# Ledger of designs, part 29: peptides against a protein of PDB entry 4IGA

Target 1, 116 residues: chain A of PDB entry 4IGA
Amino acid sequence: KRVLIVDDAAFMRMMLKDIITKAGYEVAGEATNGREAVEKYKELKPDIVTMDITMPEMNGIDAIKEIMKIDPNAKIIVCSAMGQQAMVIEAIKAGAKDFIVKPFQPSRVVEALNKV

## One batch from the design tools (peptide; made by RFdiffusion4, then SolubleMPNN)

Design b1_p13_4_s4 (from b1_p13_4, 6 letters changed)
Fold by OpenDDE base, seed 4:
Structure b1_p13_4_s4 (fold): chain B 116 residues (1-116), chain A 13 residues (1-13)
Amino acid sequence: as target 1 above (116 residues)
Amino acid sequence: MILSDEEIEEILK
């Protein structure tokens, strides 16, 4: 399966790329903000998206909503430091299939990838 | 307050 990695932090994208590839998944591409995420989703048609929340131009919640308009069957895993209950609920309402709080263990990401 | 993985799992159910 192919994964689109969305995070404004280059280090985080690198970390996720390492985890994803070691788990046997392919990285379809990367996005640095929500608008780019939507564009890349259309372009790449990934199987899974890892989505940050706090990003410039368009936040992760809005990106989830836009992607879900494009593909109601999109598989989006949120990865964010914003692990407050309200944010988790908001992400799930938007269409996220899972929510991983930063900092996380690599195994947590792998489990999420395998389950969505 | 930040939720644990267990708490998030409960929300996802």
Scores: peptide ipSAE 0.667, ipTM 0.951, DockQ to the pose 0.980
Fold by OpenDDE base, seed 3:
Structure b1_p13_4_s4 (fold): chain B 116 residues (1-116), chain A 13 residues (1-13)
Amino acid sequence: as target 1 above (116 residues)
Amino acid sequence: MILSDEEIEEILK
């Protein structure tokens, strides 16, 4: 399966890329904000998206909503430091299939990839 | 207050 990685932090994208590839998944591409994420989703048609929340231009919640309009079957895993109950509920209501709180263990990401 | 993985799992059910 192919994964689109969305995060404004270069180091986090690198970290996720390492985890995803070592787990046997292919990286379809990367996005640095929510607007780019929506564009890349249309272009690349990935199987899975890892989505940050706090990003410039467009935040992850809005990106989830836009992607779900395009593809109601989208598989989106949130990866964010914003692990408060209200934010988790907001992300799930928007259409996310899982929510991983930063900092995380690599095994948590792998489990999420395998489950969605 | 940040949720644990277990608490998030319960929300996802």
Scores: peptide ipSAE 0.708, ipTM 0.956, DockQ to the pose 0.885
Fold by OpenDDE base, seed 5:
Structure b1_p13_4_s4 (fold): chain B 116 residues (1-116), chain A 13 residues (1-13)
Amino acid sequence: as target 1 above (116 residues)
Amino acid sequence: MILSDEEIEEILK
């Protein structure tokens, strides 16, 4: 399966890329904000998206909503430090399949990838 | 307050 990695932090994208590839998944591409995420989703048609929430241009919640409009079957895993209940609920309502709070264990990401 | 993985799992159910 191919994964689109969305995070404004370069180091986080690198970390996720390492986890994803070591887990046997392919990195379809990367995005640094929600707008780019939507564009990349259309372009790459990834199987899975890892989605940050706090990003410039467009936040992750809005990106999830837009991606779900494009593909109601999108598999989006949120990875965010914004692990408050309200945010988690909002992300799930938007269409996210999972929510991983930063900082996270690599195994948590792999588990999420395998389950969506 | 930040939710634990377990709490998030409950929300996902």
Scores: peptide ipSAE 0.713, ipTM 0.956, DockQ to the pose 0.886
Fold by OpenDDE base, seed 1:
Structure b1_p13_4_s4 (fold): chain B 116 residues (1-116), chain A 13 residues (1-13)
Amino acid sequence: as target 1 above (116 residues)
Amino acid sequence: MILSDEEIEEILK
């Protein structure tokens, strides 16, 4: 399966790329904000998306909503330091299938990838 | 407060 990685932090994208590839998945591409995420989703049609929340231009919640309009069956895993209950609920309501709080263990990401 | 994986699992149910 192919994964689109969305995070404004280059280090985090690198970290996720390492985890994703070691787990046997392919990285379809990367996005640095929510607007790019929506554009890349349309272009690449990935199987799974890892989505940050706090990003410039467009935040992750809005990006989830826009992607779900494009593909109601999108598989989006949130990966964010914003692990407050209200934010988790908002992400799930928007359409996210899982929510991983930063900092995380690599195994947690792998579990999420395998589950969606 | 930040939720644990277990707490998030409960929300996902």
Scores: peptide ipSAE 0.702, ipTM 0.955, DockQ to the pose 0.889

Design b1_p13_5_s1 (from b1_p13_5, 6 letters changed)
Fold by OpenDDE base, seed 4:
Structure b1_p13_5_s1 (fold): chain B 116 residues (1-116), chain A 13 residues (1-13)
Amino acid sequence: as target 1 above (116 residues)
Amino acid sequence: MILSEEEIEEILK
């Protein structure tokens, strides 16, 4: 399966890329904000998306909503430091399949990838 | 307050 990694932090994208590839998944591409995420989703048609929340241009919640309009079957895993109840609920309502709080263990990401 | 993985799992259900 191919994964689109969305995070405005280069370090985080690198970390996720390492985890994803070691778990046997392919990285379809990367996006640095929600607008790019939507564009890349259309372009790459990934199987899974890892989605940050706090990003410039377009936040992760709005990106989830837009991607879900494009593909109601999109598999989006949120990965964010904003693990407050309100944010988790908002992400799930938008269409996210999982929510991983930063900082996280690599195994948590792998479990999410395998489950969605 | 940040939710635990368990709490998040409960919300996801």
Scores: peptide ipSAE 0.483, ipTM 0.917, DockQ to the pose 0.948
Fold by OpenDDE base, seed 1:
Structure b1_p13_5_s1 (fold): chain B 116 residues (1-116), chain A 13 residues (1-13)
Amino acid sequence: as target 1 above (116 residues)
Amino acid sequence: MILSEEEIEEILK
């Protein structure tokens, strides 16, 4: 399966890429904001998306909503430091399948990838 | 307050 990694932090994208690759998945591509995420989703048609929330240009919640309009069956895993109840609820309502709070253990990401 | 994995799991159900 192919994964699109969305995060404005280069270090975080690198970390996720390592986890995803070691878990046997392919990295379809990367995006640094919500607008790029939507564009890359259309272009690459990935099987799974890892989605940050706090990004410039377009935040992760809005990106989830836009991707779900394009593909109601999109598999989106949120990965964010904003693990407050309100944010988790918003992400799930938008269409996210899972929510991983930063900082995280690699095994948590792998579990999410395997379950969606 | 940041939710635990258990709390998030309950929301996902």
Scores: peptide ipSAE 0.565, ipTM 0.933, DockQ to the pose 0.916
Fold by OpenDDE base, seed 3:
Parts: structure tokens; sequence; C-alpha cells
Structure b1_p13_5_s1 (fold): chain B 116 residues (1-116), chain A 13 residues (1-13)
């Protein structure tokens, strides 16, 4: 399966890329904000998306909503430091299938990839 | 306050 990685932090994208590839998944591409994420989703048609929340241009919640309009079957895993109850609920209501709080163990990401 | 993995799992159910 192919994964689109969305995060404004270069280091985080690198970390996720390493985890995803070592787990046997392919990286379809990367996006640095929510607007780019929506564009890349249309272009690449990935199987899975890892989605940050706090990003410039467009935040992750809005990106989830836009992607779900395009593809109601989208598989989106949130990866964010914003693990407050209200944010988790909002992300799930928007269409996310999982929510991983930063900092995380690599195994947590792998488990999420395997379950969605 | 940040949720635990267990709390997130319960929300996902």
Amino acid sequence: as target 1 above (116 residues)
Amino acid sequence: MILSEEEIEEILK
C-alpha cells in the first residue's frame, strides 16, 4: 500500500518515511500543509494518509474534510501533538480512522497502518 | 490534558 505523508516539519516527515518504508509500505509522496495534502491526494490517489493537524495554509482538520469530500473511503491516520479530547473527537468526526499522539513509538504507527 | 492511547481507543469504538 502507498502512503501520503502530511506534516509541516521536515524532521517529522523523515521520521514517518523511515517507519513507513521499514514496515514494508511505499511512500506515495509528501505534503507540507493541508492545501498541498488535498492536491497530492487527487494527484497520487494514495491508499493511506498520515495527517498532521497544526500546519500553515490549511490545518489538518480542514484537509481531512476536503479529502473526505473527494473520497469518502479515504484512510486517514492523524499524527499530532494535539492529543486533547476535543481535538481527537473533532478529527474522528471529520473522518479520521485513527489518532496518534506525538511523541509516539514506531510500533504505534505500524499498528495503525495495518488496521485501517 | 492529553488523552492516553486507551482513551483514544475508546473514542474510536
Scores: peptide ipSAE 0.608, ipTM 0.941, DockQ to the pose 0.882
Fold by OpenDDE base, seed 2:
Structure b1_p13_5_s1 (fold): chain B 116 residues (1-116), chain A 13 residues (1-13)
Amino acid sequence: as target 1 above (116 residues)
Amino acid sequence: MILSEEEIEEILK
């Protein structure tokens, strides 16, 4: 399966790329903000998306909503430091299949990839 | 307050 990695932090994208590839998944591409995420989703048609919440241009919640309009069957895993109840609920309502709070263990990401 | 992994799991159910 192919994964689109969305995070404004280069370090975080690098970390996720390492985890994803070592787990046997292919990285379809990367996006640095929510607008780019929507564009890349259309272009790459990934099987899974890892989605940050706090990003410039467009936040992760809005990106989830837009991607779900494009593909109601999108598999989106949120990966964010914003692990408050209200944010988790909002992300799930938007269509997220999982929510991983930063900082995380690599095994948690792999578990999420395998379950969505 | 940040939710625990268990709390998030319950929300996902």
Scores: peptide ipSAE 0.619, ipTM 0.943, DockQ to the pose 0.945

Design b1_p13_5_s2 (from b1_p13_5, 5 letters changed)
Fold by OpenDDE base, seed 3:
Structure b1_p13_5_s2 (fold): chain B 116 residues (1-116), chain A 13 residues (1-13)
Amino acid sequence: as target 1 above (116 residues)
Amino acid sequence: MLLSEEEIEKILE
């Protein structure tokens, strides 16, 4: 399966890329904000998306909503430091299938990839 | 306050 990685932090994208590839998944591409994520989703048609929340241009919640309009079957895993109850609920209501709080263990990401 | 993995699992159910 192919994964689109969305995060404004280069280091985080690098970390996720390493985890995803070592787990046997292919990286379809990367996006640095929510607007770019929506564009890349249309272009690449990935199987899975890892989605940050706090990003410039467009935040992750809005990106989830836009992607779900395009593809109601989208598989989106949130990866964010914003692990407050209200944010988790909002992300799930928007359409996310899982929510991983930063900092995380690599195994947590792998488990999420395997379950969605 | 951040949620634990267990708490997130409950929300996902």
Scores: peptide ipSAE 0.509, ipTM 0.921, DockQ to the pose 0.884
Fold by OpenDDE base, seed 1:
Structure b1_p13_5_s2 (fold): chain B 116 residues (1-116), chain A 13 residues (1-13)
Amino acid sequence: as target 1 above (116 residues)
Amino acid sequence: MLLSEEEIEKILE
């Protein structure tokens, strides 16, 4: 399966890429904000998306909503430091399948990838 | 306050 990694932090994208690759998944591409995420989703049609929330240009919640309009069956895993109850609920309502709070263990990401 | 994995799982259910 192919994964689109969305995060404004280069270090975080690198970390996720390592985890995803070692778990046997392919990295379809990367995006640094919500606008790029939507564009890349249309272009690459990945099987799974890892989505940050706090990003410039367009935040992760709005990106989830836009991607779900394009593909109601999109598999989006949120990965964010914004692990407050209200944010988790908003992400799930928007269409996210899972929510991983930063900082995280690599095994948590792998579990999410395998379950969605 | 940040939610635990267990708390998030309950929200997902």
Scores: peptide ipSAE 0.512, ipTM 0.922, DockQ to the pose 0.949
Fold by OpenDDE base, seed 2:
Structure b1_p13_5_s2 (fold): chain B 116 residues (1-116), chain A 13 residues (1-13)
Amino acid sequence: as target 1 above (116 residues)
Amino acid sequence: MLLSEEEIEKILE
């Protein structure tokens, strides 16, 4: 399966790329903000998306909503430091299949990839 | 306050 990695932090994208590839998944591409995420989703048609929440241009919640309009069957895993109850609920309502709070263990990401 | 994995799992159910 192919994964689109969305995070405004280069370090985080690098970390996720390493985890994803070592787990046997292919990285379809990367996006640095929510607007780019929507564009890349259209272009790449990934099987899974890892989505940050706090990003410039467009935040992760709005990106989830837009991607779900494009593909109601999108598999989106949120990966964010914003692990408050209200944010988790909002992400799930928007369509997220899982929510991983930063900082995380690599195994947690792998579990999420395998379950969605 | 940040949610634990267990708490998030409950929300996902």
Scores: peptide ipSAE 0.545, ipTM 0.929, DockQ to the pose 0.947
Fold by OpenDDE base, seed 4:
Structure b1_p13_5_s2 (fold): chain B 116 residues (1-116), chain A 13 residues (1-13)
Amino acid sequence: as target 1 above (116 residues)
Amino acid sequence: MLLSEEEIEKILE
């Protein structure tokens, strides 16, 4: 399966890329904000998306909503430091399939990838 | 306050 990694932090994208590839998944591409995420989703048609929340241009919640309009079957895993109840609920309502709080263990990401 | 993985799982259910 191919994964689109969305995070405005280069370090985080690198970390996720390492985890994803070691788990046997392919990285379809990367996006640094919600607008790019939507564009890349259309372009790459990934199987899974890892989605940050706090990003410039367009936040992760809005990106989830837009991607879900494009593909109601999109598999989006949120990965964010904003693990407050309100944010988790909002992400799920938007269409996210899972929510991983930063900082996280690599195994948590792998489990999410395997489950969605 | 951040939610635990368990708490998040409950929300996802």
Scores: peptide ipSAE 0.466, ipTM 0.910, DockQ to the pose 0.950

Design b1_p13_5_s3 (from b1_p13_5, 6 letters changed)
Fold by OpenDDE base, seed 4:
Structure b1_p13_5_s3 (fold): chain B 116 residues (1-116), chain A 13 residues (1-13)
Amino acid sequence: as target 1 above (116 residues)
Amino acid sequence: MLLSDEEIEKILE
């Protein structure tokens, strides 16, 4: 399966790329903000998206909503430091399938990838 | 306060 990685932090994208590839998944591409995420989703048609929340241009919640308009069956895993209940609920309401709080263990990401 | 994985799982259910 192919994964689109969305995070404004280059280090985080690198970390996720390492985890994703070691788990046997392919990285379809990367996006640095929500607007780019939507564009890349259309372009790449990934199987899974890892989505940050706090990003410039467009935040992750809005990006989830836009992607869900494009593909109601999109598989989006949120990865965010904002692990408050309200944010988790917002992400799920928007269409996210899972929510991973930063900092995380690699195994947590792998489990999410395998289950969505 | 950040939620635990367990707490998040409960929300996802």
Scores: peptide ipSAE 0.356, ipTM 0.868, DockQ to the pose 0.944
Fold by OpenDDE base, seed 3:
Structure b1_p13_5_s3 (fold): chain B 116 residues (1-116), chain A 13 residues (1-13)
Amino acid sequence: as target 1 above (116 residues)
Amino acid sequence: MLLSDEEIEKILE
C-alpha cells in the first residue's frame, strides 16, 4: 500500500518515512500543509494518509474534511501532538480512522497502518 | 491533558 505523509515539520516527515518504509509500505509522496495534502491526494491517489493537525495554510482537520469530500473511503491516520480529548473527537468526526499522539513509538504507527 | 492509546481506542469504538 502507498502512504501520503502530511506534516509541516521536515524531521517528522523523515521519521514517518523511515517507519513506513521499514514496515513494508511505499511512500506515495509528502505534503507540508493541508492545502498541499488535498492536492497531493487528488494527484497521487494514495491508499493511506498520515495527517498532522497543526499546519500553516490549512490545518489537518480541514484537510481531512476536504479529502473526505473527494473520497469518502479515504483512510486517514492522524499523527499529532494535539492529543486532547476534544481534538481527537473532532478528528474522528471529520473522518479520521485513527489518532496517534506525539511523541509516539514506531510500533504504534505500524499497528495503525495495518489496521485501517 | 493528553489521551493515552487506550483512551483513544475507546473513542474509536
Scores: peptide ipSAE 0.580, ipTM 0.935, DockQ to the pose 0.877
Fold by OpenDDE base, seed 1:
Structure b1_p13_5_s3 (fold): chain B 116 residues (1-116), chain A 13 residues (1-13)
Amino acid sequence: as target 1 above (116 residues)
Amino acid sequence: MLLSDEEIEKILE
């Protein structure tokens, strides 16, 4: 399966790329904000998306909503430092299938990838 | 306060 990685932090994208590839998945591409995420989703048609929340231009919640309009069956895993209850609920309501709080263990990401 | 994986699982149910 192919994964689109969305995070404004280059380090985090690199970290996720390492985890994703070691787990046997392919990285479809990367996005640095929510607007890019929506554009890349249309272009690449990935199987799974890892989505940050706090990003410039467009935040992750809005990006989830826009992607779900494009593909109601999108598989989006949130990966964010904003692990407060309210944010988790908002992400799930928007359409996310899972929510991983930063900092995380690599096994948690792999578990999420395998489950969606 | 940040949620644990267990707490998140409950929300996902």
Scores: peptide ipSAE 0.511, ipTM 0.922, DockQ to the pose 0.910
Fold by OpenDDE base, seed 2:
Structure b1_p13_5_s3 (fold): chain B 116 residues (1-116), chain A 13 residues (1-13)
Amino acid sequence: as target 1 above (116 residues)
Amino acid sequence: MLLSDEEIEKILE
């Protein structure tokens, strides 16, 4: 399966890329904000998306909503430091399949990838 | 306050 990695932090994208690759998944591409995420989703048609929340241009919640308009069956895993209950609920309502709070263990990401 | 994985799992269910 191919994964689109969305995060405004280069370090985080690198970390996720390493985890995803080592887990046997393919990295379809990367996006640095929500707008780019939507564009890349259309372009790459990934199987899974890892989505940050706090990003410039367009935040992760809005990106999830837009991607769900494109593909109601999109498999989106949120990876964010914003682990408050309200944010988790908001992400799930938007269409996210899982929510991983930063900092996280690599095994948590792998588990999420395998379950969505 | 940040939620634990367990708490998040409960929300997802």
Scores: peptide ipSAE 0.414, ipTM 0.896, DockQ to the pose 0.877

Design b1_p13_6_s1 (from b1_p13_6, 5 letters changed)
Fold by OpenDDE base, seed 3:
Structure b1_p13_6_s1 (fold): chain B 116 residues (1-116), chain A 13 residues (1-13)
Amino acid sequence: as target 1 above (116 residues)
Amino acid sequence: MLLSDEEIEEILK
């Protein structure tokens, strides 16, 4: 399966890329904000998206909503430091299939990839 | 306050 990685932090994209590839998944591409994420989703048609929340231009919640309009079957895993109850509920209501709180263990990401 | 993986799992059910 192919994964689109969305995060404004270069180091986080690098970390996720390492985890995803070592787990046997292919990286379809990367996005640095929510607007780019929506554009890349249309272009690349990935199987899975890892989505940050706090990003410039467009935040992850809005990106989830826009992607779900395009593809109601989208598989989106949130990866965010914003692990408060209200934010988790908001992301799930928007259409996310899982929510991983930063900092995380690599095994948590792998489990999420395998489950969605 | 941040949620644990277990708490998030319960929300997802």
Scores: peptide ipSAE 0.710, ipTM 0.956, DockQ to the pose 0.881
Fold by OpenDDE base, seed 4:
Structure b1_p13_6_s1 (fold): chain B 116 residues (1-116), chain A 13 residues (1-13)
Amino acid sequence: as target 1 above (116 residues)
Amino acid sequence: MLLSDEEIEEILK
């Protein structure tokens, strides 16, 4: 399966790329903000998206909503430091299939990838 | 306060 990685932090994208590839998944591409995420989703048609929340131009919640308009069957895993109850609920309402709080263990990401 | 994985799992149910 192919994964689109969305995070404004280059280090985080690198970390996720390492985890994803070691788990046997392919990285379809990367996005640095919500607008780019939507564009890349259309372009790449990934199987899974890892989505940050706090990003410039368009936040992760809005990106989830836009992607869900494009593909109601999108598989989006949120990865965010914003692990408060209200944010988790908001992400799930938007269409996220899972929510991983930063900092996380690599195994947590792998489990999420395998389950969505 | 940040949620644990277990708490998130409960929300996802």
Scores: peptide ipSAE 0.682, ipTM 0.952, DockQ to the pose 0.944
Fold by OpenDDE base, seed 2:
Structure b1_p13_6_s1 (fold): chain B 116 residues (1-116), chain A 13 residues (1-13)
Amino acid sequence: as target 1 above (116 residues)
Amino acid sequence: MLLSDEEIEEILK
């Protein structure tokens, strides 16, 4: 399966890329904000998306909503420091299949990838 | 307050 990694932090994208690759998944591409995420989703048609919440241009919640308009069957895993109950609920309502709070263990990401 | 993985799993159910 191919994964689109969305995060405004280069370090985080690198970390996720390493985890995803070592877990046997392919990295379809990367996006640095929500607008780019939507564009890349259309272009790459990934099987899974890892989505940050706090990003410039367009935040992760809005990106989830836009991607769900494109593909109602999109598999989106949120990875964010914004792990408050209200934010988690909002992400799930928007269409996220899982929510991983930063900082996280690599095994948590792998588990999420395998379950969506 | 941040939710634990367990709490999030409960929300997802």
Scores: peptide ipSAE 0.713, ipTM 0.957, DockQ to the pose 0.877
Fold by OpenDDE base, seed 1:
Order: C-alpha cells, then structure tokens, then sequence
Structure b1_p13_6_s1 (fold): chain B 116 residues (1-116), chain A 13 residues (1-13)
C-alpha cells in the first residue's frame, strides 16, 4: 500500500518515512501543509494518509474534511502533538480512522497502518 | 492533558 505523509516538519516526515518503509509500505509522496495534502491526494490517490494537525496554510482538520469530500473512503491516520480530547474527537468526527499522539513509538504507527 | 492510546481506542469504538 502507498502512504502520503503530511507534516510541516521535515524531521517528522523523515521519521515517518523510515517507519513506513521498514513496515513494508511505499511512500507515495509528502506534503508540508493541508493545502498541499489535498492537492497530493488528488494527484497520487494514496491508499493511506498520515496527517499532522498544526500546519500553516491549512490545518490537518480542514485537510481531512476536504479529502473526505474527494474520497469518503479515505484512510487517514492523524499523527499530532495535539492529543487533547477535544482535538481527537474533532479529528475522528472529520473522518480520521486513528489518532497517534506525539511523541510515539514506531510500533504504534505500524499498528495503525495495518489496521486501516 | 494528552490522551493515552487506550483512551483514544475508547473514542474510536
């Protein structure tokens, strides 16, 4: 399966790329904000998306909503430091299938990838 | 306060 990685932090994208590839998945591409995420989703049609929340231009919640309009069956895993209850609920309501709080263990990401 | 994996699992149910 192919994964689109969305995070404004280059380090985090690198970290996720390492985890994703070691788990046997392919990285379809990367996005640095929510607007790019929506554009890349349309272009690449990935099987799974890892989505940050706090990003410039467009935040992750809005990006989830826009992607779900494009593909109601999108598989989006949130990966964010914003692990407060209210934010988790908002992400799930928007359409996210899982929510991983930063900092995380690599195994947690792998579990999420395998589950969606 | 940040949620644990277990707490998130409950929300996902």
Amino acid sequence: as target 1 above (116 residues)
Amino acid sequence: MLLSDEEIEEILK
Scores: peptide ipSAE 0.703, ipTM 0.955, DockQ to the pose 0.916

Design b1_p13_6_s2 (from b1_p13_6, 4 letters changed)
Fold by OpenDDE base, seed 4:
Structure b1_p13_6_s2 (fold): chain B 116 residues (1-116), chain A 13 residues (1-13)
Amino acid sequence: as target 1 above (116 residues)
Amino acid sequence: MLLSDEEIKEILE
């Protein structure tokens, strides 16, 4: 399966790329903000998206909503430091299939990838 | 306060 990695932090994208590839998944591409995420989703048609929340131009919640408009069956895993209950609920309402709080264990990401 | 993985899993259910 192919994964689109969305995070404004280059280090985080690198970390996720390492985890994803070691788990046997392919990285379809990367996005640095919500607008780019939507564009890349259309372009790449990934199987899974890892989505940050706090990003410039368009936040992760709005990106999830837009992607879900494009593909109601999109599989989006949120990875965010914003692990408050309200944010988790908001992400799920938007369409997220999982929510991983930063900092996280690599195994948690792998489990999420395997489950969605 | 941040939610634990377990708490998040409960919300997802």
Scores: peptide ipSAE 0.578, ipTM 0.932, DockQ to the pose 0.975
Fold by OpenDDE base, seed 1:
Structure b1_p13_6_s2 (fold): chain B 116 residues (1-116), chain A 13 residues (1-13)
Amino acid sequence: as target 1 above (116 residues)
Amino acid sequence: MLLSDEEIKEILE
């Protein structure tokens, strides 16, 4: 399966790329903000998306909503430091299939990838 | 306050 990695932090994208590839998945591409995420989703049609929340231009919640309009069956895994209850609920309501709080263990990401 | 993985899993259920 192909994964689109969305995070404004280059380090985090690199970390996720390493985890994703070691787990046997392919990285479809990367996005640095929510607007890019939506554009890349349309272009690449990935099987799974890892989504940060706090990003410039467009935040992750809005990006999830826009992607879900494009593909109601989108598989989005949130990966964010914003692990407050309210944020988790908002992400799930928007359409996220899972929510991983930073900092995380690589095994947690793999678990999420295998589940969706 | 941040939720634990277990707490998040409960919300997802």
Scores: peptide ipSAE 0.595, ipTM 0.934, DockQ to the pose 0.948
Fold by OpenDDE base, seed 2:
Structure b1_p13_6_s2 (fold): chain B 116 residues (1-116), chain A 13 residues (1-13)
Amino acid sequence: as target 1 above (116 residues)
Amino acid sequence: MLLSDEEIKEILE
């Protein structure tokens, strides 16, 4: 399966890329903000998306909503430091299949990838 | 306050 990595932090994208690759998944591409995420989703048609929440241009919640308009069956895993109950609920309502709070263990990401 | 994985799992179910 191919994964689109969305995070405004280069370090985080690098970390996720390493985890995803080592887990046997293919990295379809990367996006640095919500707008780019939507564009890349259309272009790459990935099987899974890892989504940050706090990003410039367009935040992760809005990106999830837009991607769900494009593909109601999109598999989106949120990875964010914004692990408050309200935010988690908001992400799930938007269409997220899982929510991983930063900082996280690599095994948690792998678990999420395998379940969505 | 941040939710634990277990708390998030409960929300997802």
Scores: peptide ipSAE 0.660, ipTM 0.947, DockQ to the pose 0.943
Fold by OpenDDE base, seed 3:
Structure b1_p13_6_s2 (fold): chain B 116 residues (1-116), chain A 13 residues (1-13)
Amino acid sequence: as target 1 above (116 residues)
Amino acid sequence: MLLSDEEIKEILE
């Protein structure tokens, strides 16, 4: 399966890329904000998306909503430091299939990839 | 206050 990685932090994208590839998945591409994420989703048609929340231009919640309009079957895993109850519920309501709080263990990401 | 991984998994169920 192919994964689109969305995060404004270069270090985090690198970390996720390492985890995803070592787990046997292919990286379809990367996005640095929510607007780019929506564009890349249309272009690349990935199987899975890892989505940050706090990003410039467009935040992750809005990106999830836009992607779900395009593809109601989208598989989106949130990876965010914003692990408050209200944010988790908001992401799930928007369409997220999982929510991983930063900092995380690589095994948690792999578990999410395998489950969605 | 952040949720634990277990708490999040419970919400997802």
Scores: peptide ipSAE 0.611, ipTM 0.937, DockQ to the pose 0.937

